Peptides against a protein of PDB entry 7PB4. Designs and how they scored, part 246

Target 1, 105 residues: chain A of PDB entry 7PB4
Amino acid sequence: KMLNIKEYKEKLLSTLGEFLEDHFPLPDRSVKKKKKNIQESSVNLITLHEMLEILINRLFDVPHDPYVKISDSFWPPYVELLLRNGIALRHPEDPTRIRLEAFHQ
Target 2, 218 residues: chain B of PDB entry 7PB4
Amino acid sequence: DALQMAVGYFEKGPIKASQNKDKTLEKHLKTVENVAWKNGLASEEIDILLNIALSGKFGNAVNTRILKCMIPATVISEDSVVKAVSWLCVGKCSGSTKVLFYRWLVAMFDFIDRKEQINLLYGFFFASLQDDALCPYVCHLLYLLTKKENVKPFRVRKLLDLQAKMGMQPHLQALLSLYKFFAPALISVSLPVRKKIYFKNSENLWKTALLAVKQRNR

## One batch from the design tools (peptide; made by RFdiffusion4, then SolubleMPNN)

Design b2_p20_3_s2 (from b2_p20_3, 14 letters changed)
Fold by OpenDDE base, seed 4:
Structure b2_p20_3_s2 (fold): chain B 105 residues (1-105), chain C 218 residues (1-218), chain A 20 residues (1-20)
Amino acid sequence: as target 1 above (105 residues)
Amino acid sequence: as target 2 above (218 residues)
Amino acid sequence: SSLLLRLMVEELVELEAELK
């Protein structure tokens, strides 16, 4: 039973990955927003898949504080997507923190 | 090949310079229809055209016609179905197109090469039960897809709630019966034993086409 | 696409819960 669940999970993750690549790809790095501020901090944006993994892992690893701090690697449109679709919730007191939503409500 | 040209037209879109866009579209659409009903379409062609039909690239009338001719020569790729479902979520297709899609899925279910990825979409299909127009077809689809692992307490509750709302619908009863079969402990309600076929499998839009496909693949 | 994403994530969470 456990093996079957693991296999199913892996398959689902793979399917999700493909889905996310197709429908929610990261913007091409080419949009050099010419804003002058020099900090070329080449913030490597993470994929939506990676974001979800982080959120899911946090939920299970630290269930009493399932919130993840939004880093610069979090593409804002992804954050907004998760929030708008009820996949994630913003911390009530700290807008820089989000958690995975409880879906079964 | 006329079919390749037609598929290419739908894939690439109308070339701006054509004064007779509508005539060209109709020509290509008829080509696809003729080939599909006569010989069926290759899996690759279905992949392309199914995606187009659900993407909202064309109008509802065109999308409907394309979807109606998604008849396989041999098999349909499960990947095509997954992609199609993704388009349904985008919401650029009409309600009628959604209904037609689910009817198509049910009708073509046996021609889908693999079911593994489709089974991963179980939750999506289950959520679509809330749509009254989709519900009968979704129940049928779920009846085909449901495994013991899919029968969860929360889904049972949702089905019972739906039954409370809609009444004792044959398609819903069929699905509930299957759920009870897999997980009798989750369904405390006595379900009427229905001896009759819950789903009108013989009455689909593709009956003739499906017979032809089966005959060709013998 | 957003609905499908939600459903997939929900399923993943459920699977993770079952694996614990």
Scores: peptide ipSAE 0.515, ipTM 0.523, DockQ to the pose 0.543; fails the geometry check
Fold by OpenDDE base, seed 2:
Structure b2_p20_3_s2 (fold): chain B 105 residues (1-105), chain C 218 residues (1-218), chain A 20 residues (1-20)
Amino acid sequence: as target 1 above (105 residues)
Amino acid sequence: as target 2 above (218 residues)
Amino acid sequence: SSLLLRLMVEELVELEAELK
């Protein structure tokens, strides 16, 4: 029974990964828009998949404080996407922290 | 090939601002319809056209006509179905298009090459039960997809709640009976032993086409 | 796509809960 659940989880993760790559890809860095002043902050943006993994892991690893601090690696449009769709929730007192939404209410 | 030109038109969009955009559209649509009903479409053609029909690129009338002619020559790619389902979530298609898609999915279910990825979308389909217009067709789809591992306590509760709201619908009873078969301990309610499972005949739109496909693949 | 994403995430969370 547990093996089946694990296999199903792995398949679902794979499907999610493919889905995210197709529908929510990171902006292709290749458009060198020559505009001067944007400090190329060398911050490697993480994929939406990685962001979700972080949020899910935090929920289970630290259930009493399931909030993740938004880092520079978090692409703002992804954060907004998660918030708008009720997947994530901002901390009521600290807008720089987000958690996975409690879906079982 | 006329079909390739038609598919290319839908994929790439109208090249030139031709004054006769509507006539060109109609011509290509008729080409697709004629080939689809006569011979069926290749999996690649279905992939392209199904995506277009659900993307909201064209109007509802065009999308409806495209969906109605998504008839396979041999098989439908599972990937095409997964992509199509993703478009349903974007909300760019009409309610009628969603209904038609689910009807199509049920009708064409046996022609889909694999079911592994579709089975992973079980939760999505299950959530669509809340839509009154979709519910009969979604129940039928879920009846085809449901495995023992899908029968969870929370889904049972949701189905029972839905039954309380909508009444004892035949399609819902069919699904509940399947759930009870897989997990009798989760369903304490005595379900009437229905000898005959009755779903709304979603296949009626494609009955002749499906017969033709089956005859060609024998 | 956004609804599908939510549903997939919900299912993942449920699966994780069952594994723990």
Scores: peptide ipSAE 0.519, ipTM 0.521, DockQ to the pose 0.538; fails the geometry check
Fold by OpenDDE base, seed 3:
Structure b2_p20_3_s2 (fold): chain B 105 residues (1-105), chain C 218 residues (1-218), chain A 20 residues (1-20)
Amino acid sequence: as target 1 above (105 residues)
Amino acid sequence: as target 2 above (218 residues)
Amino acid sequence: SSLLLRLMVEELVELEAELK
């Protein structure tokens, strides 16, 4: 039974990955709009899949403080997407922290 | 307050004695429009005006203008939406007003305070899929409302029948994809993996206003 | 797409809960 659940989880993760790539791709880094002076802080944006993984892991690893700090690697539209759709919640006292929504409480 | 006077005018109707009824109506309508687009309307004001717009108390032109300015300052009451839907059942509003209402409902969906009663109206909205003019917007609304418990065999059959009749419309495919997600056993048909869900841009009429509302509530 | 995303995430959370 556990093996089946693990296999199903892996399948679901793969499906989710494909879904996210198709529907929520990162903006192509290549559109270097030549605005001169903005130091290319080469902040590597993480995928929405990676962001969700971080949020899920935090929920289970640190259930008493399930909030993740929004880093520069978090693409703002993804953060907004998660918040708007009730997938994530912003910390009431710290807007730089978000948590996964408690779907099963 | 000019807005209170305007809302009161629409609620109570024109006082018989005014020789210039049309001028007075236009004045109050402009007042509502100006406040709505600038600041948004309170939930109570939306409750009153939305009901008026769908009741058939005024002509279609006036109703359309009122409905276009149903922009919340903060929230829209679910009760207001339920009342509005009840007026749709009475059939006193024009087809264009119905389309506009569904566009409005989709555009303002996030600003509605609760969804419990709206979810109970699922069957009503689903029945409206048969109207070709409403179908794109109703599909979008249903996409927002659909829960696993709403996905029934009879509804699947109806959607497939609609697809057979209308063809593979993007909005219908989006809804079918959601249905397949909830109940894969009910939908044996391979749906094309659409890379992007496309609904008609219902928000276009209120895009600027919605941005302003979101900025005020942050 | 947003609702589907939420549902998929909910299912993942449920699966994670069962594996722990």
Scores: peptide ipSAE 0.533, ipTM 0.464, DockQ to the pose 0.334; fails the geometry check
Fold by OpenDDE base, seed 1:
Structure b2_p20_3_s2 (fold): chain B 105 residues (1-105), chain C 218 residues (1-218), chain A 20 residues (1-20)
Amino acid sequence: as target 1 above (105 residues)
Amino acid sequence: as target 2 above (218 residues)
Amino acid sequence: SSLLLRLMVEELVELEAELK
């Protein structure tokens, strides 16, 4: 039974990865639109898949404080996507922290 | 090949500013329709055209006609179905197109080469039960997809709530009966033992075409 | 696409909970 669940999880993760690549890809760095002042912040953006993995892991690893600090690697549109769709919640006192939504409540 | 030209037109769009865009579109659409109903379409052609039908690239009338002729020669790729479901989530297609898609999916279910990825979309299909127009067809689809592992307490509650709202619908009863079969402890309510599961089969737009496909593949 | 994402994430969380 546990083996079947693990296999199913792996398949689901793979499917999710493909889905995210198709529908929520990171912006291509190549469109250097010449808008002057966007500081080339050398910050490597993480994928939405990686962001979700961080949030899920935090929920299970630290259930009493399931919040993740938003870093510069978090693409703002992804954060907004998660919040808008009820996948994540902002910390009530610290807007720089988000958690995975409790889906069973 | 006329079919390749037609598929190419839908995929790449009109190459030349042809003065009569509508006549050209109609010509290519008729070509696809004729081949699909006579011989069926290859899996690659279905992949391309199904994606186009749900992407919102063309108007609803064109999308509906394309979707109606998604008849396989042999098999439909599971990947094509997954992509199609993804387009449903983007919301660029009409409600009527969504209904037609679910009808198509049920009708073509046996011709889909694999079910592994489709089974992973179980939660998405289940959420679509809330749409009154989709509910009968989604119940039928879920009846085909449901495994013991999918039968969870929260889904049972949702189905019972839906039953309370809409009454004892035959399609909902069929699904609940299947749930009770897999997990009798989760459904304490006595369900009428229906000897025959009745889904709206009478409205299968593809019945004749599917019979022809089965005959050709013997 | 957003609804599908939510549902997939929900299912992943459920699976993780069952493994623990």
Scores: peptide ipSAE 0.518, ipTM 0.516, DockQ to the pose 0.562; fails the geometry check

Design b2_p20_3_s3 (from b2_p20_3, 14 letters changed)
Fold by OpenDDE base, seed 1:
Structure b2_p20_3_s3 (fold): chain B 105 residues (1-105), chain C 218 residues (1-218), chain A 20 residues (1-20)
Amino acid sequence: as target 1 above (105 residues)
Amino acid sequence: as target 2 above (218 residues)
Amino acid sequence: SSLTLRLMVEELVILEAELQ
């Protein structure tokens, strides 16, 4: 039973990855316009898959404080996508923190 | 240059404690408006000002005025549009600003230098169909962006569900007709053969300016 | 797509809970 669940989880993760790549790919910010002076902090944006992984892990690793701080690596459209679809919730007192919805609860 | 000073003001904020901040702001805003409507703005100026208009740095009235004068001299950078879409998601702009942005995006679509990155945002635009205020303009945008590869069964279902909720809206019907064109097997429903596709005239705000831009670039 | 994403994430969370 446990083996089957793990296999199914892996399959679902793979399917999710493909789905995310097809429907919600990151725009290539690779327009390195060499404009000198603005510290374009080359903030490496993470994929939606990576973002979800972080949120899922936090939910189970720290269930009493399942909130993740929104970093500059979090692409704002992804954050909005998760919030609007009820996949994630903002912290009631700190809008810079989000958690995954506890669907198992 | 007066325009450079105006753009610099919006970018960096007021350099000097001008006693009359509002008069200075209005002066610079009028400068941008005058140049934009007369000659259009350079891609770099649009990049800066569009970002400012959507970042929430200024009030809604100022942001609306800036956005209304985002008229290109030649082209708009795709990167500017991607950044703009990112700002829409931060939630610092009003609903009216979002509507205006989508209207602007549709109106200026042909002046955007590239579409590759914008096409990657297809899923985000599609998600915005749920907003009743945005839906007509998003449908128009999607009509311009949709490729065969974007036509998926789940999107068809979503559009049909939306049509069931909202009725047979002309903009939804236009998009569905395009979907049926690309993937006839996914849409079993007989769509009325409309000879003419009708979207809300998003271009009306910029119609004269766009004609002038096209004439200057001929 | 948004509903599909939610359903997939929901299922993943449920599966992860079953593995704890």
Scores: peptide ipSAE 0.588, ipTM 0.650, DockQ to the pose 0.326
Fold by OpenDDE base, seed 4:
Structure b2_p20_3_s3 (fold): chain B 105 residues (1-105), chain C 218 residues (1-218), chain A 20 residues (1-20)
Amino acid sequence: as target 1 above (105 residues)
Amino acid sequence: as target 2 above (218 residues)
Amino acid sequence: SSLTLRLMVEELVILEAELQ
């Protein structure tokens, strides 16, 4: 039973990954290194898949504080996508923190 | 340069020491407006100011005025558009600003240097079709962006559902017609043959400015 | 697509909960 669940989870993750790549790809920031001193912190944006993984892991690893701080690596459209679709919730007191919806509770 | 000072003001924000913050703001805003409408803005200036307009750094009135003067001298960087869409998703701008942005994006579409990254945002634009205020402009944008690869069964269903909800809107019909062109097998519904593609407000706020830009770049 | 995404994530969360 557990093995079957794991295998199914892996398959679903793969399917989700493909789905996300097809429908919600990251824009290639052609960081033209123009030398201007703006700390364009070359913040590498993470994929939506990676973002979801972080949120899922946090939900189960720290169930009493399942919130993840929104970093600069979080592409704002992805954050909004998750929030608007009820996949994630903002922390009521700290809008810089989001959690995955606890669909299992 | 007065423009550089104005852009720098918006970028850095109001210096605390200015007693007449509003007068200074208005002065710089007028400078940007005057240059933009007369000569257009450099791609770098648009990059800075567009992000400022959508970041929520200033009030809606100021943001609206900045956005209205995002007129290129030559080109707009696609990166600026990607960043702008990012700001739209942060939700710090008003609904009216979002509408204005999509109108701007449609109006300025031909002046965007590249489309590859914008095409990757197709899904986000498509999701905005559900907003009744945005729908006409998003349909127009999608009409410009849509490739065969974007025409998927789920998007067809969404468009048909939207048509069922909103009725046979000209902008939606135009997009559906394009979808049918790319994927006739996905759209079994008979679409009225429209001789002319019509998008609401085809005359954009920037028509005169865009004509001037085109004339200067010839 | 948004609904599909939600459903997929929901299923993943449920599956993860079953693995705990």
Scores: peptide ipSAE 0.530, ipTM 0.758, DockQ to the pose 0.323
Fold by OpenDDE base, seed 2:
Structure b2_p20_3_s3 (fold): chain B 105 residues (1-105), chain C 218 residues (1-218), chain A 20 residues (1-20)
Amino acid sequence: as target 1 above (105 residues)
Amino acid sequence: as target 2 above (218 residues)
Amino acid sequence: SSLTLRLMVEELVILEAELQ
């Protein structure tokens, strides 16, 4: 039973990955910022898949504080996408923190 | 101010106590329309109202009317556009609203203050090429946004596949010609040299308003 | 597409809960 669940989970993750790549691809970072000397830290934006993985892991690893702080690696359109679809929730007191919705509850 | 009251109504939602909700809605909508067409809207007002129009908070008729009056006084914030695209991804708006949004985005493109964040949305816009209703307007938008670095082999393949399905559409040919200009090695197909790039005139809905905006900002 | 995303995430969360 557990083996079947794991296999199904892997298949679903793969399907989700493909879906996200097709529908919500991270844009190619090819904005050549002209080298003006400002060390604008090339903040590496993470994929929506990676963002979801972080949120899922936090939900199960730290169930009493399932919130993740929004970092510069979180692309704003993805954050809004998750919030507006009811996939994630903002912390009631700290809008810089989001959690995955506890669908299992 | 009547405009502030109208924007506040749309932002906060209908006050429950109004017996005549529809009349109140129409009053505020007319206020926004009148100001937008006469003077344009401030960037902050566009930010609020554009998000409302795409959020699915109101019906399609209301959303369409709001979106049609998203006329800037001076500039549109790129952040407003980023938020708007996020709402398109959520899919709570109608297909007609999506078409209208892309038409609006093309028409208002020069009034957007910055393009850095919009350029990062390239992939989202490109994904919308598969929608037959959106395709002409998305091609026009992509034509405005495309840089050499956006021209990737997988996108070339997708465009060629789309051309095989849809035929030699003028808007698709325009985009492919730009792709060939940036990356001639990726496009082996001989494209007819079009002397004139032709897109559907997205500005038609706002032609008079755009002229007025340009005159006020001169 | 948005509904599909939500459904996929819901299913993943449910599956993960079953594995705990």
Scores: peptide ipSAE 0.585, ipTM 0.658, DockQ to the pose 0.295
Fold by OpenDDE base, seed 3:
Structure b2_p20_3_s3 (fold): chain B 105 residues (1-105), chain C 218 residues (1-218), chain A 20 residues (1-20)
Amino acid sequence: as target 1 above (105 residues)
Amino acid sequence: as target 2 above (218 residues)
Amino acid sequence: SSLTLRLMVEELVILEAELQ
């Protein structure tokens, strides 16, 4: 039973990954590294898949404080997508923190 | 068509072999400018050119000129605006380009075909209130976008904190008044009853063009 | 697409709970 659940989880994660790439891609970073030395802190945006993974892990690793701090790597449209669709909740007192909805609860 | 050639030039980029790259660029810019101000641009042309202006493909001067010419013939696609906001997140455009984009977005707001996806970006726009250069224009945009569902306690606190820092700015007061209208229980502070809502640049860069667009679509 | 995303995430959370 446990093995079957793990296999199914892996399959679902793969399917979700493909779905997210198709429907919610990051804006295409045209890779033209023009070499100009502007140390613009290229905030490396994470994928929606990576964001969800962080949120899921936090929900189970720290169930008493399941909130994740919104970093500069979090693309704001993804944050709003999760919040508006009831996938995530904003912390009532700290707007810089979000949690995954506890669907298992 | 001269316009199609100009759009194609910006989309494909300059062909390496042309000795007169600057003259060719200027020719195509003038073509886009002339058509945009006379007739407006099709939604597809705006989609292409708006993304180019914000992608960092060209220099700031070129991007600024393109963005100033994003005048619709009829409508602007919401998808074009969402893509544009995505480019703002990548950070390849200058601060002046960001200001110009928000001015454009406010000016062209009524010509955007739908608002559903733009409304999903509410939190992104709200975060931009912390930029002093953007704040007046973002307040105006938020005034146009705000629904009852957007008025949350944490956003009220942020607006009040911003008002404490910047003073009682007309654009902040306008937005706070709207928030109080939707959620009077969240705003205990007495706001001055302003008879006139004032946002910066009631005369936008596109005033004449917008009048022409409205006349063509009647 | 948004509903599909929610359903997929919900299922992942349920599966993760069963593995705990």
Scores: peptide ipSAE 0.608, ipTM 0.592, DockQ to the pose 0.328

